Peptides against a protein of PDB entry 3EFO. Designs and how they scored, part 57

Target 1, 262 residues: chain A of PDB entry 3EFO
Amino acid sequence: SQLADLYKSCETDALINFFAKSAFKAVLHQPLKVIREILVNQTAHMLACYRKNCASPSAASQLILPDSMKVLPVYMNCLLKNCVLLSRPEISTDERAYQRQLVMTMGVADSQLFFYPQLLPIHTLDVKSTMLPAAVRCSESRLSEEGIFLLANGLHMFLWLGVSSPPELIQGIFNVPSFAHINTDMTLLPEVGNPYSQQLRMIMGIIQQKRPYSMKLTIVKQREQPEMVFRQFLVEDKGLYGGSSYVDFLCCVHKEICQLLN

## One batch from the design tools (peptide)

Design b1_p25_1_s3 (made by RFdiffusion4, then SolubleMPNN; from b1_p25_1, 10 letters changed)
Fold by OpenDDE base, seed 4:
Structure b1_p25_1_s3 (fold): chain B 262 residues (1-262), chain A 25 residues (1-25)
Amino acid sequence: as target 1 above (262 residues)
Amino acid sequence: GDIRLTFNENGEPLEEDLEKLEVTY
């Protein structure tokens, strides 16, 4: 059907870009609560329409997503959890204004990465491979105390170190003997020169490619205070300032769809 | 085809279904 074809041709990244810019424009004229409700409603309506008109019949207990929109919910939740759409005293007006302006100028690829960062397990690097390691879900549950992870959202880059990260990797990256010796005040990795260090630098370079901004690097140690900033980028988790987890959002969307169709 | 998430008795989606929604780059 024509409608089915429309959904198949839908590009989630473009939709998120559109919704983000639309919402961020609306904050100037509408209450944040209303904007958030509209976004949720739009998401639910789009998916409800698909379920009603395009999808094969299924149990009401199931949430059905077209393949083209399978990641729409996670991106939408990330948008909803962005500081621009949150009215919290902990978030300064300047920060909201800054991020608002950034997103308003972002292309489709930029906004996609901005809302859902790339989280890479650096501890699994193959120094002989030219490929990036497979990204993991942006959740604390995917981190490991023994691991080292690189997170990038197009604006910031974080290197997260588990408390039990391998000393050999620490030595390879930072040229220090242990986790405790890592200086988290640095914004640049040292030129150690070993294959692992070079591979990491190459990966960072690849991530930086085609990005309009030079990403600032932040070194983060697990269980130290700065980790709180890093955890804010684990967008599938429950937000620090009241944002829902991805799972909670899926449940919310499912409930909304059921209400629309039943 | 379509991605289907099944919710358990606790109202949470099954983990295996969530895996289908992994973001790719």
Scores: peptide ipSAE 0.650, ipTM 0.960, DockQ to the pose 0.807
Fold by OpenDDE base, seed 3:
Structure b1_p25_1_s3 (fold): chain B 262 residues (1-262), chain A 25 residues (1-25)
Amino acid sequence: as target 1 above (262 residues)
Amino acid sequence: GDIRLTFNENGEPLEEDLEKLEVTY
């Protein structure tokens, strides 16, 4: 059917870009609560329509996502949790304005990375490989106290260090004996010169490549105060300011779809 | 094809279903 073909041709990255810009434009003349409700409703309606008209028969208890839109919910949830759409006094007007303007000018590729960051397990780097390490899901559940992770969203870059990260890697990256010796005020990695350090720098360079803005590096130690900022970018988890986890959002969407179809 | 999510006793999607929704870069 024509409708089925439409869903097959759907580009989630383009949709989220559109929804983001539409929502951020609407902020100027509509209440945030209304905007959030519209976004959820649009998501539910699109998926409900697919279930009703395009999807193969399935139990009502299941959530059905077309392949083309399988990651739409996670991106939509990230959009909903963006500071521009949150009604929290902790978020400054300046920050809202800044984020709004940034997204309003973002291309499809930029907004994709912005809403769902790339999280790389740096502790697993193969110094002989020219390939980037496989990204992990943006959730605390994917972090390890023994690990070192690099997170990038096109605007910020974080190097997260587990409390039990290998001293060898710490020395390799920072040229210091231990976790405690790492200076988190640095914004540049030292040029240690060993293969691991060089590989990490290469990875960072690749990530920075083709990005419109230079990403400032922030070193984050697990269990230190700055980690809270880092955790805000673990977008599949619950938001600091009341945003839903990815799982919770999926449940919400499922419930809305059921409501629409029942 | 379509991704189908089932829910556990807690009303949460099954982990194996969530794995199908991993973002690619």
Scores: peptide ipSAE 0.649, ipTM 0.960, DockQ to the pose 0.786
Fold by OpenDDE base, seed 5:
Structure b1_p25_1_s3 (fold): chain B 262 residues (1-262), chain A 25 residues (1-25)
Amino acid sequence: as target 1 above (262 residues)
Amino acid sequence: GDIRLTFNENGEPLEEDLEKLEVTY
């Protein structure tokens, strides 16, 4: 059917770019609450329409997503949790304005990475491999106290270190003997020169390639205050300022779809 | 094909179903 073909041709990254720019334009004339409601409603309606007209029959208790839109909910939730669409007083006007303008100029690939960062387990690096390590879900549940993770969203790059991260890796990356010796004020990794350090730098270089902005590196130690900033980029978790977790959002979307179809 | 999420007794999607929604880069 024509409708089925339409859904097959949908590109989530393009949709998110469109919705983001539309929403960020709307903030100038519409209440934030209304904008958020519209975004959720649009998401539910798109998926409800698919379920009604395109999807094979399934139990009403299930949430059905077409393959082309399987990651639409997570990106939509990330959009909803962006500071531009939040009414919290803790967020400065300057920050909202800055991010709004950034997104308004972003291409499809840039906005996708911006809303859902890439989180890489650096502690699993194979120094003999030219491939990037497999990314993990942007959630605290995927972190480990023994691990080292690199997060990038096209604007910021974070190197997160668990409190129990291996001393040998710390030595390899920072040329210091322990976690406690790591200086979190540095914005550049030292030129240690060992294979692990070189591989990490290569990975960082790959991530930086073709990005319109030079990403500032922030070193983050687990359980230190700056980790709070880092945690806000774990977009699948609950937001600090009232945003839903990915799971909660899926439940919300499912409920709304059911209401539309009943 | 379509991705289907089943919800457990707590109203949460099954972990195995959530894994199907992993973002790729």
Scores: peptide ipSAE 0.652, ipTM 0.960, DockQ to the pose 0.794
Fold by OpenDDE base, seed 1:
Structure b1_p25_1_s3 (fold): chain B 262 residues (1-262), chain A 25 residues (1-25)
Amino acid sequence: as target 1 above (262 residues)
Amino acid sequence: GDIRLTFNENGEPLEEDLEKLEVTY
């Protein structure tokens, strides 16, 4: 059917770019609450329409996502949790305006990375490979105290170190004997020159390639104050200002779809 | 094909189904 073909041709990255720009334009003349409600409704309606007209019959207790939109919910939730769409007084007008302007000029690839960052387990690096390590989901549940992770969203880059991260890796990256000796005020990794350091720098370079903005590096130690900023980019988790986790949002969308179809 | 999420008795999606929704780069 024509409708089935339409869903088949949908690209989530293009959709989220469109929804983001539309919403961020709407903030100039509509209440934030209304904008958020519209986004949720649009998501539910799109998926409800698919279930009704395109999907194979299934139990009402299941949530059905077309392959082309399987990651639409997570991106939509990230959009809903963006500071531009939040009414919290803790968020400054300047920060809201800054991020709004950034997104309004982003291409499809840029907004995709911006809303859902890339999180890489650096402690698993193969110094003999030029391939990036397999990314993990942006959730605290995927971190480990023994691990080192690199997070990038196109604007910022974070190197997160667990309290029990391997001393040999710390020495390899920072040329210091232990976790406690790492200086978190640095914005550049030292030129240590060993294979691991070189590999990490190469990975960082690859991530920076083809990005319109130069990403500033922030070193983050687990359990220190700056980690709170880092955790804001773990977008699948519950937001600091009351935003839904990814799981909670899926439940919400499922409920809305059921209401539309029953 | 379609991705199907099944919800348990607590109203939470199964972990194995969530894994199917992993973002790729």
Scores: peptide ipSAE 0.650, ipTM 0.960, DockQ to the pose 0.822

Design b1_p25_1_s4 (made by RFdiffusion4, then SolubleMPNN; from b1_p25_1, 9 letters changed)
Fold by OpenDDE base, seed 5:
Structure b1_p25_1_s4 (fold): chain B 262 residues (1-262), chain A 25 residues (1-25)
Amino acid sequence: as target 1 above (262 residues)
Amino acid sequence: SDILIRFDENGKPLPEDLEKLEVTY
């Protein structure tokens, strides 16, 4: 059907860019609560329409997503959890304005990375490989105390180190003997010169490539205060300021779809 | 094809189904 073809041709990255800009424009003249409700409703309605008119029959207990929109919910949840759309006094007006303006000028690729960061397990690097390590889900559950992870969203780059990260890797990256010796005030990695350090720098360069902004590097130690900032970028988890986890959002969307169809 | 997400008795999506929704870059 024509409708089915439409869904097949749909691109989530384009949709989220559109919804983000639309929502951020609406912030100027509509209450945030209303904007959030509209976004959720739009998501549910699109998926309900698909289920009703395009999807193969399935149990009502299941959520059905077209392949082209399989990651729409996670991106939509990320959008909903963005500081621009949050009604929290802890978020400064300047921060809201800054992020709003940034997103309003972002292309499709930029906004996609912005809303859902890339999280890479650096501790698994193969120094002989030219490929990036496979990204993991942006969730605390995917971190490990023994691991080292690089997170990038096009604006910020974080190097997160577990409390039990391997000393040999710490030595390789920072040229210090232990986790405790790492200086988190560093904004640049030292040029240690070993293969691991070079590989990490190369990866960082690849990530930075073709990005409109130079990403500032922040070194983050697990269980230190600055880790809280890092955790805000683990977008699949519950938000610090009231945002839902990805799991909870899926449940919410599913429930709303069922309500629309029944 | 369609992506199907099943939910357990507690109304939570099955982990194995959640893996189908992994973001690619």
Scores: peptide ipSAE 0.686, ipTM 0.964, DockQ to the pose 0.843
Fold by OpenDDE base, seed 3:
Structure b1_p25_1_s4 (fold): chain B 262 residues (1-262), chain A 25 residues (1-25)
Amino acid sequence: as target 1 above (262 residues)
Amino acid sequence: SDILIRFDENGKPLPEDLEKLEVTY
């Protein structure tokens, strides 16, 4: 059917870009609460329509997503949790304005990375391989106290260090003997010159090459104050400022779809 | 094809089904 073909041709990244720009335009004229409700309703209605008209029969207790939109809920939740759409005093007007303007000018690829960052397990690097490590889900559950992770969203880059990060890796990256000796005030990694350091630099370079803006590097130690900023980018988790976890959002969407179809 | 997400007794999506929704680059 024409409708089925439409869903098949939909691209989530394009949809999110559209919804983001539409929502961020709307903030100038509509209450944030209304905008958030519209986004949720649009998500639920699109998926309800698919279930009703296009999807294969399945139990009502299950959520059905077309393949083309399987990650739409993830990105939609990220959009809903963006500071532009949150009414919290902890978020400055300047920050909201800045983020809004950034997204309004972003292309599809940029907004994709912006709303859902790339989180890479750097501690698993093979110094003899040219392959990048596979990204992990943006959740604290995927972090390890023994691990080192690089997070990038096109604007910021974070190097997160677990409290039990391997000393040999710390030495390799920072040329210091232990976690405690790492200076988190630095925005550039030292040129240590060993294979691991070079590999990390290469990865960072590859990530940067694809982005229009130079990403500032922030070194983050687990359990230190700056980690709170880092955690804001773990978008699948519950938001610091009241945003839902991805799991909770899926439940919400599922419930709304069921209500629409009852 | 369609992606099916099942929910547990607490109304939470099953972890194995949630993995189907992973963002890839």
Scores: peptide ipSAE 0.679, ipTM 0.964, DockQ to the pose 0.839
Fold by OpenDDE base, seed 4:
Structure b1_p25_1_s4 (fold): chain B 262 residues (1-262), chain A 25 residues (1-25)
Amino acid sequence: as target 1 above (262 residues)
Amino acid sequence: SDILIRFDENGKPLPEDLEKLEVTY
């Protein structure tokens, strides 16, 4: 059917870009609460329409997503949790204005990465490979105390180190003997020159490639205060300022769809 | 090829189904 073809042709990244810009335009004229409600409703309506008109019959207890839109909910939740759409006193008006302007100028690829960062397990690097390691979900549950992870959202780059990170990797990256010796005030990795260090630099270069902004690097130690900033980019988790986890959002969307169809 | 997400008795999505919604690059 024509409608089915439409859904199959949908590109989630383009949709998120559109919704983000639309919402960020609307903040100038509408209450944030209303904007958030509209976004949720639009998401639910799109998926409800698909279920009703395009999807194969299934139990009402299940959520049905077309393959083309399978990651729409997670991106939508990320959008909803963006500081621009949150009215919290902890978030300055300047920060909201800044983020708003950034997104308003972003292309599809940029906004996709911005809302859902790339989180890479650096501790699993194969120095013989030119491929990026497989990204993990942006959740604290995917981190390990023994691991080292690189997070990038097109604007910021974080190197997160677990408290039990391998000393050999720490030595390879920072040229220091242990986790405790890592200086988190640095914004550039030292030129150690070993294969692992070079591989990491290569990966960082690939991530930086085709990005309009030079990403600032922040070194983050697990369980130190600056880790809180890093956690804000673990977008599948519950937000610090009232944003829902991805799981909770899925439940919300599913419930809304059921209400629309029943 | 629709993606189906099942929910448990507590209204939480099954972990194995949630994995289907992983963002890929």
Scores: peptide ipSAE 0.682, ipTM 0.963, DockQ to the pose 0.837
Fold by OpenDDE base, seed 2:
Parts: C-alpha cells; structure tokens; sequence
Structure b1_p25_1_s4 (fold): chain B 262 residues (1-262), chain A 25 residues (1-25)
C-alpha cells in the first residue's frame, strides 16, 4: 500500500531533525508543556497509524515498530529531555537560547549525534586496528568501573574514567602513575607518544572530522562531582531535571498507542 | 520487517527486545 511504502521510506534521523526544529520554533509562541505533549502525541499517532493500517496483526501487549522507525522513540525522548524543552529554573535562558539556535541550523547528521551521543569503550582499543570500537548504548548500565569511555555529541567530548581503570592505560594516556594523579582540569591530552595514546588521539580526530564545531574535551573521574555533568549525556537514563528513561518512555508510548486504538 | 517489543509482568520491555532498538551509526 501507499501508506506502507511511506513508512518504509521514513528516515528517523530526518524525522527527528524536523521535529526538533518544529518544536524549537514553537517555543517562541507556545508553552513548553504543550509542545512536549504534541511531540508525544505525534509519536503515538504515527505508530498507532502504522499498527492499524500497515503492521501485521499482533498482541496488543506488544509494541510494534517499523524497522525504519525503530529508534524514533529513543530520539524523541532525547528531544523531550533537551534543555530547550524543559521547564526548569536551573536552566538559564541564555543556555536555552544558545542550544535552540544551534539546533535550528543543524543538518540531519549533526542533530542525530547531538541528541544521541556516541559512547565508545576506549579501554578495549586494539592498537593494531584502524577501526573504531563499537559504540555502546548511552546508559550507566554500559559503563564499568574498570573501563574508560569517550563520549561525543558534536559539541562536547568527555573522557570518563572508572575508579578501577587500569593503571597501565592511565599511564599510557596521561603519563601519570595512577587514577588519583589525573588532573581533571586539563582540556587536552598530553603527547605521551605510545601506541595507545596515538590510537586514542586518532579516534578523537576521526570523531572531530566533519563536525562544524571543535569539541572541548572534559576529563571526568568516576565518583567525583563533575561526573554529574557527564551523566546528563547518558540519554537513555533518567534525566536530572525530570526527564524519563528510555524504558519509561517506551512504556509511555505503548500505553498511548493502546489508548488511541481502543 | 517489524520490530516487536514484549513487556514483562511489571510493564517493562524485555531486555532482549530492547536490544533491537540500539542506535547505530
């Protein structure tokens, strides 16, 4: 059917770009609460329509997503949790305005990375390989105290270090004896010159490629106060300012779809 | 093809189904 073909041709990254710009434009004239409700409704209606008209019959207890839109919910939740759409006094007007303007000019690829960061387990780096490590889901559940992770969203870059990170890797990256010696005030990695350091720098370079902005590097130690900032970029988890986890949002969308179809 | 997400008795998605929704680059 024509409708089925339409859903197959949909690209989630393009949709999110569209929804983000639409919502951020609406912020100028509509209450944030209304905008958030519209986004949730649009998501539910799109998926309800698919279930009703395109999807194969299945139990009502299950959520059905077309493959082309399988990651629409997670991106939509990320959009809903963006500071521009949050009604929190802790977020300054200037920050809202800044991020709004940034997103309004972003292309599809930029907005995709912006809303869902790339999280790389760099402790698993193969110094003999030129391939990037496989990204992990942006959730605390995918971190490990023994691990070192690089997170990038096109604007910021974070190097997160577990409290039990291997000393040999710490020395390889920072040229210091231990975790305690790492200076988190640094915004640049030292030129240590060993294969591991070079590989990490290469990866950082690849991530920076074709990005419109130079990403500032922030070094984060697990269990230190600045880690809270880093955790805000773990977008599948609950947000600090009332945003839902990905799991909770999926449940919400599923319930809304059921309500629309019953 | 369609992606099916099942929910457990607590209304939470099954982990194995949730893995189907991983973002790829």
Amino acid sequence: as target 1 above (262 residues)
Amino acid sequence: SDILIRFDENGKPLPEDLEKLEVTY
Scores: peptide ipSAE 0.682, ipTM 0.963, DockQ to the pose 0.857

Design b1_p25_2 (made by RFdiffusion4)
Fold by OpenDDE base, seed 5:
Structure b1_p25_2 (fold): chain B 262 residues (1-262), chain A 25 residues (1-25)
Amino acid sequence: as target 1 above (262 residues)
Amino acid sequence: SHVALDMSDHEVLEEQASELLDEFL
C-alpha cells in the first residue's frame, strides 16, 4: 500500500532532524512542557497509525516498530532530554540559546550525532589497527572503573577515565604516573609520542574530520564533579530533572499508543 | 517488516531493546 511504502521510506535521522528543528523553533512561543508533549504525541500517533494500517494484528502487550523507525524512540528520547527542551540548572541560558541555534543549522548527519553521541572504549585500542574501536552504547552500564572512554557529539569531546584506569595507559596518554596526577583543566592532550598516544590522537582527528565545529576536549575523572556533566551525554540512561531512560520512554510511547487505539 | 518488543516482561524488553540498538547504533 501507499502508506506502507511511506513508512519504508521514512528515515529516522531525517525525522529527528525535522522534529528537532520544529521543536526548537517552537521554544520561542510555546512552553517546553507543551513542546515535549507534542513530540511524544506525534511519535505515538505515527506508530499507532502503522500498527493499525500496516502491521498484522498483534497482542496489545507488544510495541510494534516499523523497520525504518526501529531506533526512532531512542533518538526521540534524546531530543526530549536535550537541554533546549528540558532545562537544566547547570546549563546557562546563553549556552541553551547557543545549542538551539547550532541545531537549527545542522544537517541530518550532524543532528544524529549530536543527539546520540559516539562513545568509544579507548582502553581497548590496538595500536597496530587502522580501524576505530567499535562504539558502545551511551549508558553507564557500558562504562567500567578500569576503562577509558572517549565521547563525542560533534560539539563536545570528553575523555572519561575510570578511577581504576590502567596506570600504563594513563602514562601513555598524559605522561603522568597515576590517575590522581591527571590535570582535568587541560583541553589538549600532551604529545607524549608513544604509539598509544599517537593512535588516540589519530582517532580524535578522525572524529573531528568533516565536523563543522571544532570540538573542545574535556578531561573527566570518575567521581569528580565534572562527571555529572558527562553523564548527561549517556543518553540511554535516566536523566536528571525528569529525563527518561530509553526503556522508560518505550513504555511511555507504548502506553500512549494503546490509549490511541482503544 | 517490523520488530515487536514485548512490553509485558521488563527483562525481555530490556534485552530486546538492547539487541535492537546494538544492531543500529
Scores: peptide ipSAE 0.681, ipTM 0.967, DockQ to the pose 0.917
Fold by OpenDDE base, seed 3:
Structure b1_p25_2 (fold): chain B 262 residues (1-262), chain A 25 residues (1-25)
Amino acid sequence: as target 1 above (262 residues)
Amino acid sequence: SHVALDMSDHEVLEEQASELLDEFL
């Protein structure tokens, strides 16, 4: 059907870009709560329409996602949890305004990365490889106390260190003997000169070169206060300030769809 | 064409949802 073809032609990254810009524009003349409700409703309506008109009959207990929108829910949840639409105490009004303006000018690729960050397990680096490590899911469940992770969303870069991160890696990256000796106030990594340090710097450079904005590096130690900010970029998890987890959002969307169709 | 997530079992849902995103990355 024509409608089925339409859904096939839709791309989540384009949709999120559109929804983000529309929502961020609406911030100027509508309450945030209303904007969030509209986004959820729009998501539910699109999926309900697909279920009704394009998909074969299925049990009401199933959430049916067209292939083109498989990851729409996770991105939509990320949008809903963004500081522009969901205020956070640690984010100033100026910062929210800044991010709003940035997103208004972002292309599809930029907004995609912005809403779902790249999280790299750098403790697994192969110093002999020129390839970037494979990204992992943006969830606490993918972190390890023994690991070191680099997170980037096009605007911010974080180096997260587990409390039990290997001293040899800490030495390799920071040239200090232990986790406790790492200075989290630094925004640049030292030039230690070993292969691991060089590889990490190369990776950071590659990530930066692909983005139009200079990303400030924030070093984060697990269980220290600044980690709370970092955790907000683990977008699949439940937010500290009212944002739902990815799975909870799926449930929310499904419930809304059922209400629309029943 | 489409993906169906089982919303009746939370554990199954978590697994399916996780697998879905694993494919995405």
Scores: peptide ipSAE 0.692, ipTM 0.968, DockQ to the pose 0.943
Fold by OpenDDE base, seed 4:
Structure b1_p25_2 (fold): chain B 262 residues (1-262), chain A 25 residues (1-25)
Amino acid sequence: as target 1 above (262 residues)
Amino acid sequence: SHVALDMSDHEVLEEQASELLDEFL
C-alpha cells in the first residue's frame, strides 16, 4: 500500500532530526513537560497507525515496529532525555541554550550521533589494526572496572577509566604509574609516543573527522564526581533526573499505543 | 518487514530490545 511504502521510506535518523528541531523550537513557547508529552504522543500515534493500517494482526502484548523505525524508540528516548528538554542541575542555562542552537543547525548524521553517542572500548585496541573497535551499547552495563572507554557525541568526548584499568594502558596513555595519578583536569592527552597512545590518538582523530565541531575531551575516573555527568550520556540507562531507560520507554510507548487502539 | 517485541515478559523484552540494538550498532 501507499501508506506502507511511506513507512518504509521514513528513516529514523531523519525523523529524529525533524522531531528534535521541532521540539527545540517549541522550547521557546511551550513548557518542557508538554513538549515531552507531545513527542511521546506523536511517536505512539505513528506506531499505532502502522499497526492498524500496515501490519498484520498481532497480539496486543506485542510492540510492532516497522523496520525503518525499529530504533526510533531508543532515539526518541534520547531526545526526551536531552538537557534541552529535560533540565538537569549540572547543566547551566547557557549550556542548554547553546546545545539547542547547535541542534537546530545539525544535519541528519550529526543529530544521530548527538543523541546516541558512540561508545568505544579502547582497552581492546589492537595497535596493529587500522579498524575502530566495535561500538558498545550506551549503558553502564557495558562498562567494566577493568576497561577504558571513549564516548563521543559530536560535541563532547569522554575518556572513561575504570578503577581497575590496566596500569600498562594507563601508563601508555597518560605516562603515569597508576589510576590514582591520572589528572582529570587535563583536556588533552599527553604525547607519550608509544604505539597504544598513537593508536588512541588516531582513533580520536577519526572520530573527530567530518564532525563540524571540535570535541572537548573530558577525562573521567570511575567513582569520582564527574562520572555522574558522564553517566548521563549512557542514554539507554535510567536518568538521574527523571529520564527513563530504553526498556521503560518501550513500555511507555506500548501503553500509549494500546490506549489509542483500544 | 517489521519487528515484534514481546511486552508481556520483561525478561524477554530486555533480550529482544537488546538484540535489536546490537544489530543496529
Scores: peptide ipSAE 0.682, ipTM 0.966, DockQ to the pose 0.936
Fold by OpenDDE base, seed 1:
Structure b1_p25_2 (fold): chain B 262 residues (1-262), chain A 25 residues (1-25)
Amino acid sequence: as target 1 above (262 residues)
Amino acid sequence: SHVALDMSDHEVLEEQASELLDEFL
């Protein structure tokens, strides 16, 4: 059917770009709460329509996602939790305005990365490889106290260090003897010159390549105050200021679909 | 084609949802 073909052609990255720009435009004229509600409703309506008209009959206890939209919920949840749509006290009005303006001009690839960051386990680096480490899910459950992680969303870059990060890696990256000696006020890594440091710098360079904006580096120590900001980029987790986890959002969407179809 | 998530069991849902995103990464 024409409708089925439409769903096949609607890729999540394009959809989220469209929804983001639409929502961010609406911020100028509508309350944030209303905008968020509209986004949820639109998501539910799209999926309800698919279930009703395109999918084979299934149990009401199942959430049916077309292949082209199988990851739409996670991105939609990221959009809903973005500081432009969900105001947070630690984010200034100017910063929100800036991000809004940036997203309004983002292409599909840029917005995809912006809403769901890349999180890389740096502690697993192979200094002999030119390949980037495999990205992990943006959730606290994927972090470890012994690990070092690099997060990038096209605008910000964070280097997160666990409290039990390997001293040899700390020495390799920062040229200091321990976690306690790391200066988190720096926005650039020192030129240590060892293979590990060089590899990390190369990776950071690769991430920065082909990105329209220069990403500011923030060094974050686990259990220090700035980690709270970092945690906001773990987009699958429950937000500090009212945002749902990925799984909770799935439940929310399912509930809405059921209400529409019953 | 489509994916079906079991919303009746939270543990199953978490696993299925996780697998879905693992494929994405």
Scores: peptide ipSAE 0.679, ipTM 0.966, DockQ to the pose 0.935

